# Designs tried in a protein design run: peptides against a protein of PDB entry 8YR4. Part 192

Target 1, 309 residues: chain A of PDB entry 8YR4
Amino acid sequence: PRGSPALQLVVLICLGLMGLERALNVLVPIFYRNIVNLLTEKAPWNSLAWTVTSYVFLKFLQGGGTGSTGFVSNLRTFLWIRVQQFTSRRVELLIFSHLHELSLRWHLGRRTGEVLRIADRGTSSVTGLLSYLVFNVIPTLADIIIGIIYFSMFFNAWFGLIVFLCMSLYLTLTIVVTEWRTKFRRAMNTQENATRARAVDSLLNFETVKYYNAESYEVERYREAIIKYQGLEWKSSASLVLLNQTQNLVIGLGLLAGSLLCAYFVTEQKLQVGDYVLFGTYIIQLYMPLNWFGTYYRMIQTNFIDMEN

## One batch from the design tools (peptide; made by RFdiffusion4, then SolubleMPNN)

Design b2_p25_4_s3 (from b2_p25_4, 17 letters changed)
Fold by OpenDDE base, seed 1:
Structure b2_p25_4_s3 (fold): chain B 309 residues (1-309), chain A 25 residues (1-25)
Amino acid sequence: as target 1 above (309 residues)
Amino acid sequence: SLEEYIEQLRKLTEKVAQELVEKLK
């Protein structure tokens, strides 16, 4: 974005955060190895607890195994919204201005290829929804139930309770925050449809716009509509970052409580070092599909609300 | 329809904007 020093600074900060994410991808496994070594050596509880807490903090910054929902990734995504909006608005205005330079015959000749593309979008959205429910939601709920039963029977009732409370809180907050986000998304889609209608009316009246040399006026009206849309899009995108960060916090707290309790039982020789590795791996495996839940629920709501209006 | 043309252009714009954003990442 050559015209805004503020947006250039945001791009540099986002690049710095991407570098930090790469550093975290190396540091997290190192700290995990250090925990395993300290458990094997039967190190003092204070040094072990500090290393576990530091690991969980680094894991909170990194997020899941893909890094897509870590604090650093969420902060990068949040800062990038303004850069994306600037780029989108510039491309939309360039396309819209170019459309007013093209002949009416060129516009009328492309009409049939569009109906097919809207139909393909509706079909792909329903298919994507069904595939998401069958291949991600149902298996993840099954894995949570299996996990609660497994940890309650083979570790201790306290581990099953931690997983139950963590997953129940995660699911409840995901539903509540998603219902809250749906309001912002409906408002965004209503403003998007109004912005499209203005562009349609301008292109249908192409001859009148040319007759009055009003192309600059129509471009400015379209720009104002895009700015209103981008204000609602920012709320939608920011609410998504908030959802992902809330999910990351809940999983981070569950991982902290469970990892500290597991480490304590290993120091008391009630559990083995392998059990600590198992607990950490299993919680991270539950987190990965649940993180995708926020992403697919976005695709679902986009496509369903785009079909209703 | 002309609405569908604008919707195709909007998706093309979104795709080009996403590709530009990915090239800026």
Scores: peptide ipSAE 0.012, ipTM 0.366, DockQ to the pose 0.012; fails the geometry check
Fold by OpenDDE base, seed 2:
Structure b2_p25_4_s3 (fold): chain B 309 residues (1-309), chain A 25 residues (1-25)
Amino acid sequence: as target 1 above (309 residues)
Amino acid sequence: SLEEYIEQLRKLTEKVAQELVEKLK
C-alpha cells in the first residue's frame, strides 16, 4: 500500500507468518511420526513427554488441520484486517469518484433490476451456508456425544472426562463469545447501512452534485462514513479472531492433556500405540467440523449483514 | 437502483478483498 510504511510492514509480517504456516504444515506431521516411533520403541517417559508437548505446541500454532484457526493464522488474520480495510476503502473511493465523473446519461440508463438479482444471489448463498452449518453442526454434536461414550467405555474413564470437559468448554465459550460478538456485528451493520444510504443519496442526487461541482465534497463525506464503518468492522473482525483463538486454545489444552495421558498409559502397557493414534486423530476430527463452522459462521455473518441492509 | 449498483460495487470490492484473502490462504 502506497503512503503508509506501517501497512507495508504489516504486509511483510503477514507474508512472513504465511511462510511460518507452511513450515508448521511440514513440522507437525514429522513430530507426530516421531511420537509414534518413540511409543513403538518404548522410549523413556521424559523424551515422550517433551516430544508430545512440542507437537501440541506446534499444533496449537498450526491449528486443527485446516490452517484457518491456528495461532499463526489468527495472528495473520488479525494483522491483515487493517490492510483489507485500507484496500477496500481505496477501491470504494475510486469507484465512487469515478461514478461522479460519469455522464448523466449513464446514471439515467441504469436499470434497478439487475442489481437486485446480485443481492438475491448473495442472499441465496447465505441461506445455503446456513443450511450447510445446520447440517454440519448437528452431526458434529452427535460425533462429540458418540466420542464421549466411546472413550468412556473403551478407554479409561479419564479420557471420556477429558473429551467431555474439552468439548463442553469449547461449546460454552463458542456460544458466550458469539453472543458477545453479536453486539459488535449489529453496530457494524447499522453503520454499513448508513454508509450505503449516504452513497445512494449522493448518487441519486447526481445532477445536483454535478451542478454544484460538489464531487470532491461528496467523496470526502463518503470517506468519513467509510472510516466510521471500518472502526466498527475492525471490532467485529477482531472479536472473530478472538473467538477462533479461544477455540484453538481449548482444543490445544484438551489435546495436550489427552495426548500426555495416552502416552503415559502406552508406556505402562495399559493402552496400545494404536489407541494413542486413535485419540489424537479423533480429537482433531471433532475439531475440523467445528473450525469450518466458525469460518462459515463468519461468512454467514458477513452475508447476514448484507441481508439486513 | 443506484443503491443496488453501489451494493454491487461494495460486493465486488468485498469479493476482491475476499479473493485477496483467499489467495493468501
Scores: peptide ipSAE 0.012, ipTM 0.308, DockQ to the pose 0.013; fails the geometry check
Fold by OpenDDE base, seed 4:
Structure b2_p25_4_s3 (fold): chain B 309 residues (1-309), chain A 25 residues (1-25)
Amino acid sequence: as target 1 above (309 residues)
Amino acid sequence: SLEEYIEQLRKLTEKVAQELVEKLK
């Protein structure tokens, strides 16, 4: 933010906290691995107690992973409130200034309340998109890259390859299926608006409907519109279930392949029992942010469509 | 106005939805 060194410092602190979250996402599984290995080796209580205490502290900082109520995430969210407010206010003032530059003829042809509502939706959409890109998309991609590097260096190239293939397939299928679903959602929204318009028109013409005793006819037309809407709603909802199931299947196959490979290497004494736990824990941590990716990608598309209109 | 009527219908729909949720609890 130009002109406020305090807010620039807050942005830098938030970026530092995001870096810390990435470090915690690697460290927490490592410390959990170390606990399992120390338990397996029957290590001295002092070493075990120190490692467990350190793990619990790191887990407190991390929380449940990306998007969880961890201390670092909460602190980041708290500090970001002021930056978001500054950004929102700046966008609102820019839109408001632009509205004042428009011709009187444009203002006379439009309802001021509708224009303000569009402006408010526009500002919330832009700020929401920016926050989502910065705090969810970029961090998730960073965690995937860090994961590939980590598993390739400290395990075997095969683990890095499994993570790469699983995440690449997951992202690709999420995009492709989401784009396919957008057709059903657009059709549903169009039919919802048409059904609403029919209901409004029927109620505005209430006297005419009463005069002709056409109530049964209007009810039947409304019923047909509802049935048509529900048919499109079902397609939209079923396509969401298909997306979620496809995502779950890809992650499940990646987890299966990696877990079997890890178990095999443990039986060959190339890896320790803790390394099996590490892999499973890290994959689950990657899955949590990615599960939200499909929901937020849809939000992004909606917000872009709302900005173009 | 058409907008007031739509907003009244919205409020009525929200009330009916709340009453339905309360009857389902």
Scores: peptide ipSAE 0.000, ipTM 0.270, DockQ to the pose 0.011
Fold by OpenDDE base, seed 5:
Structure b2_p25_4_s3 (fold): chain B 309 residues (1-309), chain A 25 residues (1-25)
Amino acid sequence: as target 1 above (309 residues)
Amino acid sequence: SLEEYIEQLRKLTEKVAQELVEKLK
């Protein structure tokens, strides 16, 4: 981004974090393999516990793999908000200034509301993805229930309790934090609509703007409206990162407790190495779609808010 | 990933915005 050395530094930090994510993608499987080998070799508990703890820490930094929100990815996403806002604002101002440079004949022949609606269709395609994602929530809830039952019946009851507490806390925090975020989203949407209305009014009054040579003034007023919108958008996006990180912490604690307990039972020959692999795989499989649950719940709430208007 | 998809959608939106600006020229 030209013009802000602070944003250039943020981009460099984000690139460094992307490099760290790539390193974690290699290290996490290596540590997982090492755990399996140590379990197979019946290694001493101290070495095993240290390797498991190190694995869970690395997994907390990475998240659930591709598309999951680990600590590093959440930090990257948080820092990137300002870069995205800078780029978005620049694109919006370029479009708006270009629309004011067009001929009067072009403006008279087109519904200004349709042009802005076409720009918004690019963002509304996100809504179709969200419907697809809602259909993954119900299966995931079923998989959680099945998992609790399975681990309670076939493992020690403590595993079922860990999964139950972890998933119940995860779902509860997801709902509570999402409801809290709805306040920021309503404020953002209201300011977005006001910014859009201002752009429409400026373009509908194109003749008057041209008559007074006020194009630069209208662009500056639009810039101020975008800055105000981006202040609210930042709160919305930052609250999403907070949600994702809270979810990552809950899953990380559940994975730590369950993995240590499973490893202990394998050392005591009460469970097999395969049972450890099963538990870890199942928890990770539950986490991957659940990360989307916060996004879906937000979309459901948005569709309800948009129906109230 | 959704983030890659959002970034692809952002790039697509930037591309569509550029194509719109180019079609409006």
Scores: peptide ipSAE 0.005, ipTM 0.321, DockQ to the pose 0.010

Design b2_p25_4_s4 (from b2_p25_4, 19 letters changed)
Fold by OpenDDE base, seed 3:
Structure b2_p25_4_s4 (fold): chain B 309 residues (1-309), chain A 25 residues (1-25)
Amino acid sequence: as target 1 above (309 residues)
Amino acid sequence: SLEEQIKKLLEETKKVAEELVKLLE
């Protein structure tokens, strides 16, 4: 940001902390591997105790991995508050300036409260999307790439290939199934709005409905609209379960293939028992932020569809 | 439509946001 060297320094520190999180995401599984190997070899207590203490300290810094509340992530989030506030204020001022550039006819045709609500939703959606892209999407993609490189260099090219195929398939299916789900969500939201509008119109015309004794008819029409809505809601919710299950199956197959290959190489004495644990731990660690990705991509699509209405 | 203007505003704000991220790098 031009004009605040303090905010530039905070951004650089946050980027440095993001780099440290990537390093921790590799180091924590390595130290866990080393503990398993030392336990298997019946190593001296002093060496084991130092390795365990170092692991626990690194695990405190990392937390649960990407998207967790580790110390480094919390420190980054804390420092980023000032940058986010600066960015939010800049976006709000740009939206406000743009609203003032719009024609008087546009302003007279709309309720000021609706325009402000759209501006606030726009600002919140953009700042949320940015924060999500910078702190979850980009780091997760980096962790996948680092993982492929690490497994290809330190294990075998076959492990790198399994991770690559698993993650590529996972991401592709996540996008494709989420785009497919968007149709059901749009249909659901359209029917929700229509059902709500019908309820409002019936209540605004309450006197007319009473005059004609049409309460039972209006209730039945509202019931039919609810049933139609629930049919679309079910499709939306079922499609989400299908997405989550598809993701789980892809990760499960990748974990199975890689775990069997690790076990085979351990039996051939090419890898240690700790390397099997490393692979499993690292794959599960990659899965956590990707599962959040599906949730936030849905949240983003919600915000876009809710702005389309 | 309001929807198209909101979409356009979102796309413009997304561009501004991407530009702000590039200015923060």
Scores: peptide ipSAE 0.011, ipTM 0.393, DockQ to the pose 0.011; fails the geometry check
Fold by OpenDDE base, seed 1:
Structure b2_p25_4_s4 (fold): chain B 309 residues (1-309), chain A 25 residues (1-25)
Amino acid sequence: as target 1 above (309 residues)
Amino acid sequence: SLEEQIKKLLEETKKVAEELVKLLE
């Protein structure tokens, strides 16, 4: 971003956070290996508990195995909103100014193609949402129920209770924060439709705008509408980051409680080292599909906005 | 017309979308 030292600093911080994500991708497996070694060697509980706590903290920073919604990824995504908005606004204004330089014949030929593209995006969005519900939401709910039953029967009732409380809290917070976020989405969509309507009206009146040499005035009105839209988009995007971070925190607390309890039972020789690996892997597998929900919901939202316009 | 078919497809897609959003609410 040329001309804003603040946005240049934000880009440098985001690049630093991307480097930290790469370091976490190496450190997390190392700490996990160290836990397995300490469990195998029957190390003192204090050393084991410290290593488990450090691992869970690093996993909280990393997030899922892909790094998609860890604390560092969420912080990067949050900071990047302003850089994305600056870039989007610059591209939109360049496209809009270039459209006013084009001939009337070009505008008449593209309307049919643009309407067709909006229809194709809408159809793809509905198909994508249905596929997401069938292939991710329903299986994940089944895996949660199977997990509660499995851990209650084969481990201890305390493990089943931890998974139940963690997943119930996760689902409840996901619903409540999603309902809260829907208000920001509707406000954003309404302002986007109003911004696009102004652009369409300006392009429909192209001959009049050209006759009065009012191109600069229409570009400035469009710029003001984009700035107002970007204020609402920031609230929507920040609310999504808050959702993802809240989800990451709930799973992190469940992983911490369950991993410490599992490690304790392994030290008492009630569970095997393999059972610790199984518990940690299973909780992470439950988290991964649920974490994609925030990203997929944003993609669906963007595609529905493109259909209402 | 092709335009009426596209409008009808858009309206059907919008209805299915609104029903799916209501199922998620």
Scores: peptide ipSAE 0.005, ipTM 0.302, DockQ to the pose 0.011
Fold by OpenDDE base, seed 4:
Structure b2_p25_4_s4 (fold): chain B 309 residues (1-309), chain A 25 residues (1-25)
Amino acid sequence: as target 1 above (309 residues)
Amino acid sequence: SLEEQIKKLLEETKKVAEELVKLLE
């Protein structure tokens, strides 16, 4: 935010809190690993109690993962309210100034109250999209990179490779299947608009339809249009289930491969029991934000496609 | 479902973006 040093400081604090969330996403699984190892080794109560207390404190700061009600996430969200309000107000003022530059003929053709309602909704959508990109997309990519580095350095290069292949395949399939689904969604929306237009035209011509006793014919045409719409809706919905199932299979295969490899290294005494728990916990933590990523990538793609037309 | 709520929110956001683009044209 240009012109407010206080808001610039708040942005820097929010970036610092985002960095802290990334550190917590690594530390929480590590401390949980250490608890499992200390329990397995029958370590003294003092060491165990300190590690458990530290884990619970870190878990309080983190919460249930990215986007959870953790203390750091709540503090970030609270501080970001002022930045969001500044951004919203700036977008609203830009839209309002642009509306004043438009011709009188444009204003006479539109209801001012509808224009303002569209501007307000548009501002909220742009601000929401920006907040999502900054607080979910970028952090998720950072957590993947940090995960690959961590597993490559502290486990074996094979674990880093499994995470890399799993996440790259997940992202690639999410993009490809989402682009494929967009065709079905466009066809569905076009048929929905055509079905609605036919219903409106039939109702506007009600007197003519009644004069010719064509009511049964118009109802049958509307039924055929509904059946055609439902056929496209089914393709759109089935393609979403296919996306979700494909994502679940990729994560499931990555979890299976990594868990079997961890279990094998534990049996060879190269890794501890806690390392198996760490890997499973960290993969599940990566999956939660990625599931959201697939949903919002569709939002971004839809908004961009609608801006290109 | 949470997915249906997100889908609805996405469709509402899409409609608003389409309306905003048509407003800026």
Scores: peptide ipSAE 0.000, ipTM 0.300, DockQ to the pose 0.012
Fold by OpenDDE base, seed 2:
Structure b2_p25_4_s4 (fold): chain B 309 residues (1-309), chain A 25 residues (1-25)
Amino acid sequence: as target 1 above (309 residues)
Amino acid sequence: SLEEQIKKLLEETKKVAEELVKLLE
């Protein structure tokens, strides 16, 4: 971003974090393979525990499944909010300024309502994605219950307890943090609607603005409205990064506890190597749909005007 | 699949953005 050295530094840090994400995507499978090999070779507990702990730490940094909600990705997303806001504001002001430079004949020939309808189509598509994600949450909850039952029956009761505590804490924190963030979302949406209404009013009154040569004044008023919106958008987006990171921490702790316990029981010949693979795979499979939901809900929040106002 | 719906949404959003750019030209 030209003109802000601070934002340029943030871009460079984000690029560095993207490189780190790529490294993690390679390292995590390698460490996982190493765990399986060490379990197969009946390696000493100290070596196994170190490798498992290192794997879980790397997996925490990467995140579940696609890595879209790992610590590094969350940090990158958090830092990128200011860069995105700067870019969006610059584009919106350029478009708005250009619209005021166009001829009266252009404004009379094109309905401002057509531009709005195109924006509303984007919002409707986002709403459709939300509905789809809600339909995936219910099956995921069923899979969690099935998983708790499965691990309680076929593994030691301690595994069922770990999964139960992990998933219960995950769901509870998801609800509590989601309720907490709703106030930021509502405030953002209200200010977004107000900002759009000001832009539409200015464009509908184009003749009056042009008559008074007030284009610069309207652009500055719109800029102030965008800055106010972006202050609320930042709170909304940052609160969602916090949600995703909280979820990642809970899953990371559950994965650590369960993986160490499983590895210990494999070392004691009470469980097979396949049981370790099953546990790790199943926990990741339970987390992945929920983590995707959180990630898409972020993409949705940047585009979703709750039409309730 | 979720990926197919996301791809479809991205394609629709891209099409909407292209229509917006054509409206501004």
Scores: peptide ipSAE 0.006, ipTM 0.310, DockQ to the pose 0.010

